# Peptides against a protein of PDB entry 6B4E: the designs that were tried, part 39

Target 1, 295 residues: chain A of PDB entry 6B4E
Amino acid sequence: TNFDKISKMFWHYKDKIAQIKQDIVLPIKKADVNVRNLLSRHKRKINPKFGQLTNSNQQLFKIQNELTQLINDTKGDSLAYHWILNFIAKAVVHQAETEVRVKPESALPLGKLTLYLLVQFPELQELFMARLVKKCPFVIGFTCEIDTEKGRQNMGWKRNNENKWEDNTSYDERMGGILSLFAIITRLQLPQEFITTTSHPFPIALSWHILARICNTPLNLITNTHFVILGSWWDAAAVQFLQAYGNQASKLLILIGEELTSRMAEKKYVGAARLRILLEAWQNNNMESFPEMSP

## One batch from the design tools (peptide; made by RFdiffusion4, then SolubleMPNN)

Design b1_p12_3_s3 (from b1_p12_3, 6 letters changed)
Fold by OpenDDE base, seed 2:
Structure b1_p12_3_s3 (fold): chain B 295 residues (1-295), chain A 12 residues (1-12)
Amino acid sequence: as target 1 above (295 residues)
Amino acid sequence: SALEEEINKYLY
């Protein structure tokens, strides 16, 4: 694992966020009134769609079609198009932070929708990844120290208006929610209409990177959050990960579930304890995945 | 690291 390269990637996306603000968000405020009105209307229509997802594929397809139409309406203006995609990227991540964190299985329909949009609108990919990395650097296996304010900020910690950091539980849950979504995306197959013509934008190999990079992270930087997000990943993708990589996957699961937890045993992290339970369930041939969606 | 070596030996 080359952590210098990971850091460069992290900062690339941080810079991308700044670029998005300068090149997309701010300019649209000065755009033609008709464009601004269009985007305002579309924003209001798009925003609730992510919360309307259920365990139904029929509902998913309905929402896919509705969003596709709304996005296509903006393609005549490049700035408007990129603005609406950036809005969608933010909305999806927000949904992961709020809904998936409390109901992890909701990551499946959200992930399916997101993957569809990422393929249908390729320009969404960089916008989405930038937002993910900003909010949850764990998605690329980036970790830094959190003993400083800047370190905490880099790792996605939030402060309120009184400059008070969010509580550990809130942070852990948010990170878990975002990571669950990303994990789901990495393990999903492309929709049938794309599988032969398009490469997966965020394939299962990215899950490999997450696990491997965390395993190779200096132990002094490992926190409870690392174990929480590994547990979230496990619930979301472990079954499919094993299917994809077989014996290699098995060894990596043992490394995170047994070796990494053992090395950090003195910390008595709750997240590590949960990961141990997941490992034991697997060892007892009781590894579970999220239920498949209904037709 | 030891973990890196363990991971790498199983890579294709």
Scores: peptide ipSAE 0.037, ipTM 0.743, DockQ to the pose 0.083
Fold by OpenDDE base, seed 1:
Structure b1_p12_3_s3 (fold): chain B 295 residues (1-295), chain A 12 residues (1-12)
Amino acid sequence: as target 1 above (295 residues)
Amino acid sequence: SALEEEINKYLY
């Protein structure tokens, strides 16, 4: 693991967020009133779609088609198109922070929708990844100290209106929700219509990166959150990860479930305890996956 | 493999 490279990637996406604000978000505020009105209407139509997802592929396809039409309506104006994609990127991540965190299995339909959109609209990929890294650096295996204000900010901690940091549980749950979504995306197959025409934008190898990079992270930087998000990842993708990499996957699961938890045992992290339970379930041939969606 | 190398870096 090259941590310098990971840091560079992290800051690349932080810079991308700043660039998005400067080049997409702010310019739209000064754009023609008709464009702003169009985008406002589209925003109102798009936003509820993510909450309309169910464990139904039929419903998924309906929403995919509806969103596709709404996004296509903006393609005539490059700035409007990028603005709507950035909005979607933000909305998807927000859905992970709010819904997936409390109902992890909802990551599956959300992930399928997101993957479809990422392939259908390639310009969404950088916008989405930038938002993910900003909100949850764990998606690229980035970790820094959280003993400073800047460190906490870099790791995606939020402050409330009273400038108080969010509680540890809230942070852990949000990170878990976002990571669940990303994990799902990495382990999903491309929609059938795209398999022969494009490569997967965020393939299962990115899950490997997350696990391996966390394993190689200096132990003094490992927190309860690391174990929480590993548990979230496990629920979301461990079965498919094992299918993809076989024995090598098994070794890595043992590393996070047994070795990493053991090395951090003195901390008595609740997340680590849960990860141990997941490991034990697997060892007893009881590894669970999210239920498949209905037709 | 490159993947195995990453695992080994953790173990050693």
Scores: peptide ipSAE 0.028, ipTM 0.683, DockQ to the pose 0.102
Fold by OpenDDE base, seed 5:
Structure b1_p12_3_s3 (fold): chain B 295 residues (1-295), chain A 12 residues (1-12)
Amino acid sequence: as target 1 above (295 residues)
Amino acid sequence: SALEEEINKYLY
């Protein structure tokens, strides 16, 4: 694992966030009133769509079509188009932080929707990844110390108006929610209409990177959160990961489930205990996955 | 470490 490369990638996306603010978000405030009104209306229509997802593919397709139309309405103005995509990127991640956090299986319909949009609107990919890395650096296997204010900020910790850090449990759950979404995206197949013409924007190999990079992370930087997000990943993608990489996947699952947890046993992390339970379930041929969506 | 070596063997 090249940690310098990972750090460069992390800061690339941090810089991208700043660029988005300067080049997309702020300029729209000075745009023509008609453009601003259009975007305001579209924002109001788009925002509730993510919460309208269910375990129904029919409902998913409906929402996909509605969002596609709304986004297409903005293509006449490049700035407006990028603004609406950035809004969608933020909204999807926010949905992961709130809904997926408490109901991990909801990552499946959200992930399917997101993957569709990422392929349909390629400009969304960089915007979405930047938002993911900002909120949850674990998606690229980045870890730094959290004993400093800067370190906590870099790792996506939030402060309230009184500059108080969020609770550990809140942070763990948010990270788990975001990681669940990303894990689902990596293990989903492209929709049939795209599979022959487009490569997967965030393929299963990125799940490999997450696991491998965490395993190679210095042990003094490993926290309960690492195990929580690994557990979230496991629920979301372990079955499909094994299908994709076979014996090599098995080795890596053993590394995170047995070796990494064993090395950190003295910390008695709750997340690590859960991960060991998941490992044991797998060893007993009882690995569970999210249920498939209804037609 | 042994773990790092094992992981690096399969990294791409």
Scores: peptide ipSAE 0.039, ipTM 0.756, DockQ to the pose 0.094
Fold by OpenDDE base, seed 4:
Order: C-alpha cells, then structure tokens, then sequence
Structure b1_p12_3_s3 (fold): chain B 295 residues (1-295), chain A 12 residues (1-12)
C-alpha cells in the first residue's frame, strides 16, 4: 500500500471541498434572484425524497424519475446545475449519517438511487466523492492519528457549537453509516439502461482497496472505528465481494476477520468482537446479506 | 492475474 498516494488523494478531495465552496456555493449567493428562487424550490422538493425510499423498486424508480426531472431543470445554468448536484451529494451523505446508521439495510435503496444519479449525472461523482472523503476518510482507506485536534478533524470527527467533540459511539455509527452506503454502491450492478454504455463509477475494486489498505495500516493507528466500519462493510458487501473475487476475497475476509482482530485482541474493541462474530457466521456457512428489494 | 497483482500491491 502506497500511503503517500492515499494521503495525496485525501488532500485532493479536501481541496475539492474548498473549491466547491468558492466556485459553486458562494457564487450562487450572488446569482440572479430567479436562479436562487428556482434552487430554493428544488431544494425543498429534493430533500424529502431520500426519506421516501423504501424496500420497493417501484418507489425507487419513482424517486429516480422525480429527481432526474428536477436536476434536468437546472441544466440551462451550469452554476445552478453544479449547485444542485452538490446539494444532492451532501444530502445523500447526510442520509447515510442519520438513517443508515440506525437502519443499515436502508443503504440498499439509498445506494441504488445514488448509483443511478452518479451515472446519469457524471458531474456528481467528484462532488460526491469529495463529500464522502471529507466525512469518512475510511472510504479510501485513509487513516491518521486522532490524538491531535487536526488528526480528529481529518478523520471526520465533529465538534458541536461548544467545541465539544462528538462521543465515540456517535462517531462510530456515523462512519459505519457512510461506509455502508459506499460499500453498497461498490457492489451494486449498474442499472440495465447503463450497463452497456458506461463503466461503474465506483466498482467493487474500491472495496478491495478499503480492506487491503486497512490491513496494511499501522496497528497503532487502528481503532474501534476501523472494526466498526469493517463490520458495516461486511454486512453490506461481503457476499457480493466473495462472488466477485472468489478465493482471493476469502483470503482478505480472513485477514480482517481473523488476523486483524487477533492482532488487536488486547484492545478488546467491541467492533472487533462483532467482526469476529461475522467471521464465525461465515465459517458456519451462515453469511447473510441485506434482503433484495421488492418490485 | 490482475487480481493477484492487486493483492500483491496492497497486501505485500
């Protein structure tokens, strides 16, 4: 694992966030009043859509169509278009932080919706990835020390208005939620209408990168959160990962489930204990996946 | 294989 490359990627997306603010978010505040009003209306219509997702593909397709129309309405103005995509990127990640964290299986419909939008609107890809990396660097396998304020900030820790850090449980759950969404996206097949015309923007190989990079992370940097997000990933994508890479996937699952947990046993991380349970379930031929969505 | 290369790249 080339950690320098990963760091460069991390900072690339941090810079992208700053660029988004300067080139998209701030300029729209000075845009024509009609544009601002349009975007305000669209924002209000878009926001509830993510919460309207269910385990129904029919409902998913409805929402996809509605969002597609709303986004297309902005294409006449490049700034407005990018603004609405950035808004969607933020909203999707927020949904992962709030809903997926408490109901992991909700990542499936959210992931399907997101993947559709990422393919339908390619400009969303960089906006979304930048937001993901900012909020959850684990999505690219980035880890740094969290003994410093800057380190915690880099790893996506939040402070409240009183400059108090969020509690460990909240952080773990948020990271798990975001990672679940990303994991789902990586293991989903492209919608039928795109499968022959485009490549997957965030393919299953990115899951491989996450696992491998975590396995190569210095042990002194491994925390409970690492195991939590690995467990979240496992629930979201392990079955499909095995299907994709077969025996090689198995080796990597053993590395995270057995070797990594064993090396960190002294820490008695609750996340590691859960991951061990998942490993054991797999060894007993009882690996589970999220249920498929209904028609 | 491409997969083996990736394994070696990240794990070794």
Amino acid sequence: as target 1 above (295 residues)
Amino acid sequence: SALEEEINKYLY
Scores: peptide ipSAE 0.026, ipTM 0.693, DockQ to the pose 0.189; fails the geometry check

Design b1_p12_3_s4 (from b1_p12_3, 5 letters changed)
Fold by OpenDDE base, seed 5:
Structure b1_p12_3_s4 (fold): chain B 295 residues (1-295), chain A 12 residues (1-12)
Amino acid sequence: as target 1 above (295 residues)
Amino acid sequence: SELEEEINKYLY
């Protein structure tokens, strides 16, 4: 693991967020009134779609088609097109922070929708990744100290209007929700219409990176959150990860479930205890995955 | 660290 490269990647996406604001979000406010009205209407139509997802593939396909049409309506204006994609990127991550955090299995339909959009609209990929890294640096295996305000900010901690940090439980749950979504995306196969023509934009190898980079993180930087998000990842992707990498996957799961938890045992992290339970369930041939969606 | 060394054997 090259942590200098990871840090460089982290700051690349932080800069991308600033660039998005400067080049997309702010300029649209000066755009033609017709464009602004179009985007306002589209925003209102798009936003509720993510909450309308269910465990039904039929419902998923309906929403995919509706969103595709709405996005295509903006392609006549490049700025409008990028604005709506950025809005979607933010909305998807927000859905992970709110719904997935309390219902992890909802990551499956959300992940399927997101993956479809990422392939259908390639310009969404950088916008989405930038938003993910800003909100949850764990998606690229980045970790820094949280003893400073800047450190907490870098790791995605939020403050309220009174400048009070969110509580640890809230942070852990948000990170778990976002990581669950990303994990699902990495382990999903491309839709049939794309599988022979397009490479997966966020493949299962990125899950490998997350696990390996966390294992290589200095122990003094490992927190309960790391174990929480590893548990979230486990529920979301461990079965498919084992299918993809076989014995090598098994070794890495043992490293996070046994070795990393053992090294941090003195901290008595609740997240670590849960991860140990997941490991033991697997050892007893009882690894579970999210239920498949209905037709 | 020992754990780091072990991971480096498999790291992509």
Scores: peptide ipSAE 0.036, ipTM 0.745, DockQ to the pose 0.084
Fold by OpenDDE base, seed 1:
Parts: sequence; structure tokens; C-alpha cells
Structure b1_p12_3_s4 (fold): chain B 295 residues (1-295), chain A 12 residues (1-12)
Amino acid sequence: as target 1 above (295 residues)
Amino acid sequence: SELEEEINKYLY
């Protein structure tokens, strides 16, 4: 694992966030009133769509089509188009932070929707990845110390209006929710209409990177959150990961479930305990995945 | 590939 490269990637996306603000978000505030009104209307129509997702594929397809139409309505203005995609990127990650954190299985319909949009609108990919890395750097296997304010900020910790850090449980749950979404995206097949013409934008290999990079992370930087997000990843993608990489996948699952947890045993992390339970379940031929969606 | 590099560095 080349941690310098990972750090470079992390800061690339941090710079991208700044660029988005400068080149997309701020300029639209000065745009023509008609454009601003259009975007306001579209924002109001788009925002509730993510909450309308259910375990139904039919409902998913309906929402996909509605969002596609709404996004296409903005293509005549490049700035408007990029603004709406950035809004969607933010909204999807926000949905992971709020809903997926408390209902992990909701990552599946959200992930399917997101993957569809990422393929249908390629410009969304960089916007989405930048938002993911900002909010949850674990998605690229980035870790830094959290003993400083800057370190906590880099790792996605939030402060409230009173400048107080969020509690550990809230942080862990948010990170788990975001990572669950990303894990789902990496293990999903492309929609049928794209499978022969497009490569997967965030393939299962990115899940490999997450696990391998965490395993290679200096132990003094490993926290309970690392184990929480590994558990979230496991629930979301372990079955498909094993299908993709076979014996090599097994080795890596053992590394995170047994070796990494054992090395950190003195910390008595709750997340680590859960991960060991997942490992044991797998060893007993009881690896579970999220239920499939209904027709 | 980056994947191969990650595999080789950690598992091999």
C-alpha cells in the first residue's frame, strides 16, 4: 500500500470540493433569475425522491426515470447541469448519513439508484467521489490521526453550531452509513441497458482497496470506527466480494476479521467485537447479505 | 493494476 498516493488522492478530492464551490455553487448565485428559479424548482422535486425509495424495483425504476428527466432538463445550461449533479451528489451522501446509518439495508435501493445516475450522467462521478471522500475518507482507505482539530476535520468529524464535536456513536454511525452505500455500489452489477457499453465506474476492486489499505494502516491510527465501517462493509458486500475474488477474498476477510481484530484486542473496541462475530458466522457457513429487492 | 499491487504487497 502506497500511503503517499492515498494521501494525494485524498487531497485531490479536498481540492475538488473547493473547486466545486468556486466554479459551480458560488457562480449560480449570480446567474440569471430564470436559471435560479429553474434550479430551485428542480431541487424541490429531486430532494424528496431519495426518501421515496423502498425495497421495490418498480419504485426504483420510477424514481430513476423521474430523476433522469429532471436532470436532462438542465443540460441546456452547463452550469445549471453541473449544479444539479452536485446537488444530487450531496443529497445521496446525506441520505446515507441519515437513513442508511439507522437502516443499513436501505443502502441497496439507494446504491442502485446512485449507480444508475453515475452511469447515465458521467459528470456525476467526480462530484460524487469528492463528496464521499470529504465526508468519509475511509472510502479510499485514507486514515490520519484524530488527536488534532485538523485531523478530526480531515476524517470527516462534524461540529455543531456550538462548535462541539459530535459524539463517537454519531460519527461511527455516519461513517458506517456512507461506507455501506459505497460498498453496495462497488458490488452491484451495471443496469442491463449499460452492461455492454459501459465499464463500471466504481468496481468491486475499490472494495479490495478499502480492506487492504486498512489492514496496512499503522496500528496506532486504527480506531473503533475502522472496525465499525469494516462491519458495515461486510454486511453490504462480503458475499459478492467472495464471489468476485474467491480464495484471495477469503484471505483478506480473515485478515480483517481475525488478524486485525487480534492485534487490537487490548483496545476492546465494540466494532472489533462485532467484526469477529461476523467472521465466526462466516466460518460457520452463515454469511448473510441484505435481502434482495422485490420486483 | 493498483489492485494487483495491493494484493501482492499485503497477501504475497
Scores: peptide ipSAE 0.036, ipTM 0.720, DockQ to the pose 0.130
Fold by OpenDDE base, seed 4:
Structure b1_p12_3_s4 (fold): chain B 295 residues (1-295), chain A 12 residues (1-12)
Amino acid sequence: as target 1 above (295 residues)
Amino acid sequence: SELEEEINKYLY
């Protein structure tokens, strides 16, 4: 694991967020009133769509089509187009922070929708990844110390209006939700219409990177959150990960489930305990995945 | 590959 490379990537996306604000978000405020009105209407139509997802593929396809149409309506204006994609990127991550955190299996329809959009609108990829890294650096296996305010900020900790940090449980759950979404995306196959023409933008290899990079992270930087997000990843992608990498996947699952948890046993992290349970379930041939969606 | 290197660093 090249941690310098990871750090560079982390800061690349942090810079991208700043760029998005300067080049997309702020300029649109000065755009033509008709453009602003269009985007306002589209925003109102788009925002509820993510909450309308269910375990139904039919519902998914409906929403995909609706969003596609709404996004296409903006293509005549590059700024408007990028603005709406950035909005979608933010909305998807927000949905992960709020809904997926409490109902992890909802990551599946959300992930399918997101993957579709990422392929259909390639410009969404950098916008989405930037938002993911900002909110949950774990998606690229980045970890830093959280003993400082800046460190906490870098790791995606939020402060309220009174400048008080969120509680540990809230942070853990948010990170778990976001990571669940990303994990799902990495293990999904491309939609049928794209399989022969497009490569997967966030393939299963990125899940490998997450696990490997966490395993190689200095132990003094490992927190309960690391185990929480590993558990979230496990629920979301472990079955498909094993299918993809076979014996090598097994080794890595044992490393995170057995060795990493053992090395940190003195901390008595609740996330580690859960991960141990997941390992044991697997050892007993009871590894589970999210249920498949209905037609 | 990068993946192999990451695996080897920890596994071996």
Scores: peptide ipSAE 0.048, ipTM 0.766, DockQ to the pose 0.109
Fold by OpenDDE base, seed 2:
Structure b1_p12_3_s4 (fold): chain B 295 residues (1-295), chain A 12 residues (1-12)
Amino acid sequence: as target 1 above (295 residues)
Amino acid sequence: SELEEEINKYLY
C-alpha cells in the first residue's frame, strides 16, 4: 500500500470540494434569475425522490427516468448542470447518512440509482467521489490520527453549533451508512444498456483497496470505526466480492475477520466482535447478502 | 496495477 498516494488522493478530493464551492455553488447565486428559478424548482422535485425508493425495480426505473429528465433540463447551461449534479451528490450521501445507517438494505436501491446516474451523467463521478471522501475517507482507505482537532475533521467528524464533537455511536453509524452505499455501488453490475459501451466507474477493485489499505494501516490508528465500516462492507458486498476474486478474496476476508480483529483484541471493540461473528457465519456456510429487489 | 500490487503485498 502506497500511503503517499492515498494521502494525495485524499487531499485532491478535499481541494475538489473547495473548488466546487468557488466554481459552482457561489457563482450560481449570481446567475440569471431564470436559471436560479429553474434550479430551485428542480431541487424541490429531486430531493424527495431518494426517499421514495423501495425494494421494487419498477419504482427504481420510474425514479431513474424522472431524475434523468430533470437533469437533462439543465444541460443548456453548464453551470446549472454541474450545480444540479453537485446537489444530487450531496443528497445521495445525505441519504446514506440518514436512512442507510438505520436500514442497511436500503443501500441496494439507492446504490442502483446512484450507479445509473453516475454512468448516465459522467460529470457526477468526480463530484460524488469528492463528497464521499470528505464525509467518509474510509471509502479510499484513508486514515489519520483523531487525537487532534484537524485529524478528526479530516476523518469526517462533525461538530455541533456549540463546537462539541458528535458522539462515537453517531459517527460510527454515519460512516457505516456511507460505506454501505459505496460498497454496494462497487459490487453492482452495470445496467444492461451500458455493459458493452461503458466501464464501471467504481468497480469491485475499489472494495479490494478499502480492505487492503485498512489491513496495512498502522495499528495505532485503528479504531472501533474501522471494524464497524468493515462490518458494513461485509454485509453489503462480501458475497459478490468472493464471486469476483475467489480464493484471493477469501484470504483477504480472513485477514480482516481473523487477523486484524485478533491484533486488536485487547481493545475489545464492539465492531470487531461483530466482524468476528460475520466471519464465523461465513465459515459455517451462512454468509448472507441483501435480498434482491423485486420486479 | 495498484490492485495487483495490493494483492501481491498481502497474498503473495
Scores: peptide ipSAE 0.051, ipTM 0.784, DockQ to the pose 0.123; fails the geometry check

Design b1_p12_4_s1 (from b1_p12_4 with P2L S4A A7S)
Fold by OpenDDE base, seed 3:
Structure b1_p12_4_s1 (fold): chain B 295 residues (1-295), chain A 12 residues (1-12)
Amino acid sequence: as target 1 above (295 residues)
Amino acid sequence: SLPADASSYPPL
């Protein structure tokens, strides 16, 4: 693992967020009233769609078609198109922070929808990744110290209106929700209509990078959150990860489940205890995955 | 860092 490269990638996406604000978000606020009204109407139609997802593929396809139509309506204006994609990127991550946080299996329909949109609208890919890295830098295996205000901000910690940091449980759950979504995306197959025409934008190799980079992270930077997100990743993708990489996957699962948890045992992290339970379930031939969606 | 197999694929 080259941590200098990971840091460069992290700061690339931080710069991208600043660029998006300057080049997309702020210009639209000064755009023509008709464009602003159009985007306001589209925003109101798009926002509820993510909460309308169920375990039904039929409902997923309906929402995919509705969103595709709404996005296509903006393609005539490049700024409006990029604005609506950036809005979608933010909305998807927000859904992971709120719904997936409390119902991890909801990551599956959300991930399927997101993957479809990422392929159908390639310009969404950089917008989405930038938002993910800003909110949950664990998606690229980035870690820094959280003993400073800037370190906490870099790791995606939020402050309330009273300038108080969120509690550890809230942070852990939000990071788990976001990482569950990303893990699902990495392990999903492309929709059948795209398999022959495009490569997967966020393939299973990115899950390998998350695990490997965490295993190589200095132990003094490892927190309960690292174990929480590894557990969230495990529930979301471990089965498919084993299918993809076989024995190499098994070695990496043992490294996170046994070796990393053992090295951190003195900390008594609750997330580490859960990850050990997942390892033990796998050792007993009881590795679970999220249920497949209904027709 | 934790010990990792040098032959691991994809690269660490």
Scores: peptide ipSAE 0.029, ipTM 0.718, DockQ to the pose 0.120
Fold by OpenDDE base, seed 4:
Order: structure tokens, then C-alpha cells, then sequence
Structure b1_p12_4_s1 (fold): chain B 295 residues (1-295), chain A 12 residues (1-12)
């Protein structure tokens, strides 16, 4: 693991967020009234679609088609197109930190939808990753200290209107929700229409990076949140990760589930206890995955 | 630590 490269990647996406605000979000406020009205209507139609996802592939395909049409309607104006993609990136991450947080299995339909859109609209990829890294740096295996204000901000901690930090449980759950979505995306196969013509934009190798980078993180920087997000990742992707990398995957699961939890045992992290339970379930041939979606 | 096979698997 090269931590300097990870830090450079982290700051690249932080800068990208600032650029998006300057080059996309702010300029559209001064755009033609017809463009602003179009985007306002599209925003209102797009926003509820993420909450309309179910365990049905038919419902997924319907929503994919509806979103595709709505996005295509903006392609006549490059600024409008990038604005709507940035809106979608924000909405998807928001859905992960709210809905997936409380219902982890909802990451599957959301991940399928997101992967489809990422392939169909390649310009979404950088917008989405920038939003992910801003909200949950764990998606690239970035960790810093959280004993400073800047460290907490970098790790995606929120403050309320009274400038108070969110509680640990809220932070852990949000990080778990976002990481569940990302984990699902990494382990999904491309839609059948793209599998022979397109490379996967966020392949299973990125799950390997998350696990490996966390295992190599200095132990003094490891928190309960690291174990929470590893547990969220496990539920979302461990089965498919084992299928992809076989014995090498098994060794890495043992590293996170047994060795990392043992090294941090004195902290009595609740997330670590849950991860140990997941390891033991696997050792007893009882590893579970999210149920497949219905037709 | 895992043996790094850079040809088939991502490194640690």
C-alpha cells in the first residue's frame, strides 16, 4: 500500500468537488431561464426514482429507462448535462447514507441502477467518485486522524447548525451505508448489453484495495468505524469476492476478520465483535449474501 | 500479510 498515492487521490477528489461547484453548480444559477426551468423539472422527476427501487428487476429496468430519457433530454447543453449528472451523483450517495444505512440489502437495486448509469453516462464516474470520497473516504482506503477538526472533516464527519459533531452511531451508520453501495457496485457484473464492449468502471479490485489498505493502516488510526464498514462490505460483497479471488480472497478475509480484530481487541469495538461473528459464520459454512432480485 | 501477485491480484 502506497499511502502517498492514496492521499493524492483523496485530495484530487476534494479539489474535484470544489471544481464541480465552481464550474457546474454556480454557473447554472446564471444560465438561461429555460435551462434552469428544464433542470428544475428534471430534478423533481429524478429525485423520487431512487426511493421507488424495490427487489424487482422489472422495476429497476423501468427506472433505468426513465432516468436515461431524462438525462438524454439535457445533452443539448453540456452544462445542463453535467449538472444533472452531478445531481444524480449526489442523490445516489444521499440514498446510500439514508436508506441503505437502515436497510443494507437496498444497496443491491441501488448499486445496479448506479452501475448502469455509470456505464451509460461515463461523465458520471468522476462526479460520483468525488462525491463518494468526500462523504466516505473509506471507499479508497483513506484514513487520517480524527483528533483534530480538520481530520474529522477530512473523514466526512458532519456538523449541525450549532456546529456540533454528529454522534458516533450516526457517523458509523452513514459510512456503512455508503460503503455498502460501493461494495455492491464493485462486485456486480456489468449489464448484459455492456459486458462485451465496456470495462467495469469500479471493478472488484477496488474492494481488494479497501481491505488491503485498511489492513496496512497504522493501528493507532483504526477506529470502530473501520470495523463497521468492513462488516458492511462483508455483507455486501464477501461471497462474490471469494468467487473472484479464491484462496487469496480467503486469506484477506482472515486478515480483517481474525488478525485485525485480534490486534484491536483491547478497544472492545462493537464493529469488531460483529466482524468476528461474520468470520465465524463463514468458518461454519454459513456465509450469507443479499438475496438476488426478483424478475 | 498476503503474497502480492501483481499479475493476477491487486497488491496490498
Amino acid sequence: as target 1 above (295 residues)
Amino acid sequence: SLPADASSYPPL
Scores: peptide ipSAE 0.020, ipTM 0.667, DockQ to the pose 0.199
Fold by OpenDDE base, seed 1:
Structure b1_p12_4_s1 (fold): chain B 295 residues (1-295), chain A 12 residues (1-12)
Amino acid sequence: as target 1 above (295 residues)
Amino acid sequence: SLPADASSYPPL
């Protein structure tokens, strides 16, 4: 693992967030009233659609089509188009922080929708990754110390209106929700219409990077959150990861489930205990995956 | 450390 490269990638996306604000968000505030009104209407139509997802592929396809139309309506203005994509990127991550956090299996329909949009609208990819890395650096296997304010901010910790940090449980659950979504995206196949024309924008290899980079992270930087997100990843993608990489996947699962948990046993992390249970379930041929969506 | 044979897979 080259941590310098990971750090450079992290800061690239942090800088991208600043750029998005400067080049997309702020200019739209000064744009023509008609453009602002269009985007306001579209925002209102788009926002509820993420909560309308179910375990139905039919419902998914309906929402995909509706979103596609709404996004296409903005293509005549590049700034408006990028603004609506940035809004979608934010909304998807927000859905992961809220719904997926409490119902991890909801990552599957959300991930399918997101993957479709990422392929259909390639400009969404950088906007989405920037938002993901800002909110959950674990998606690229980035970790830094959280003993400083800057370190906590870099790792996506939030402060409330009283300038208090969020509690550990809230942070862990948010990170787990975001990571579940990302893990799902990495393990999904491209929609049939894109398989021959497009490479997967966030392939299963990115799950490999997450696991490998966490395993190589200095132990003094490993927290309960690392185990929580590994558990979230496991539920979301372990089955498909084993299918993709076979014996090498098994080695990584053993490394995170056995070795990493054992090395951190003195910390008594609840996330590590859960990950150990997941390992044991797998060893007993009881590895579970999220239910497949209905037709 | 990851197994040495993991070098044939995605970079660490």
Scores: peptide ipSAE 0.021, ipTM 0.674, DockQ to the pose 0.198
Fold by OpenDDE base, seed 2:
Structure b1_p12_4_s1 (fold): chain B 295 residues (1-295), chain A 12 residues (1-12)
Amino acid sequence: as target 1 above (295 residues)
Amino acid sequence: SLPADASSYPPL
């Protein structure tokens, strides 16, 4: 693992967030009134769509088509187009922080929708990844110390209106929700209409990077959150990860489930205990995945 | 092909 490369990637996306604010979010406030009105109407139509997802592929396709139309309506103005995509990127991550947090299997329809949009609208990719890295640096296997205010901010910790840090449980659950979504995206096949013409924007290789980078992280930086997100990843993607990489995947699952948990045993992390249960279930040929969506 | 990070841990 090249930690310098990971750090450069982390800061690239932090800079991208600042750029998005400067080049997209702020300029639109000064845009033509007709453009601002269009975007306000579109935002109101788009925002509820993510909560309308179910375990139905039919409902998914309906929402895909509706969102595609709404986004296409903005393409005549480049600034408006990028603004609506940035809004979508924020909305998807917010859905992961709220709904996927409490119902991990909801990551599947959300991930399918997101992957479709990422392929259909390639400009969404950098906007979405920047938002993911800001909210959950674990998606690129980045870790830093959290003993400082800056370190906590870099790792995506939030403060409330009283300037108090969120509790550990809330942080762990939010990180788990976001990582579940990302894990799902990495393990999904492209929609049939794109599979022969387009490369996957966030392929299963990115799941390998997450696991490998966490395994190589200095042990003094490993927290309960690392085990929580590994457990969330496992539920979301372990089956498909094994299918993709076979014996090499097995080695990496053993490393996170057995070796990493054993090295941190003195900490008695609840997330580590759960990850060991997942490992044991796999060893007993009882690895579970999220249920497939209905037609 | 496996990611470059795969060469670090676990080794390929």
Scores: peptide ipSAE 0.022, ipTM 0.694, DockQ to the pose 0.166

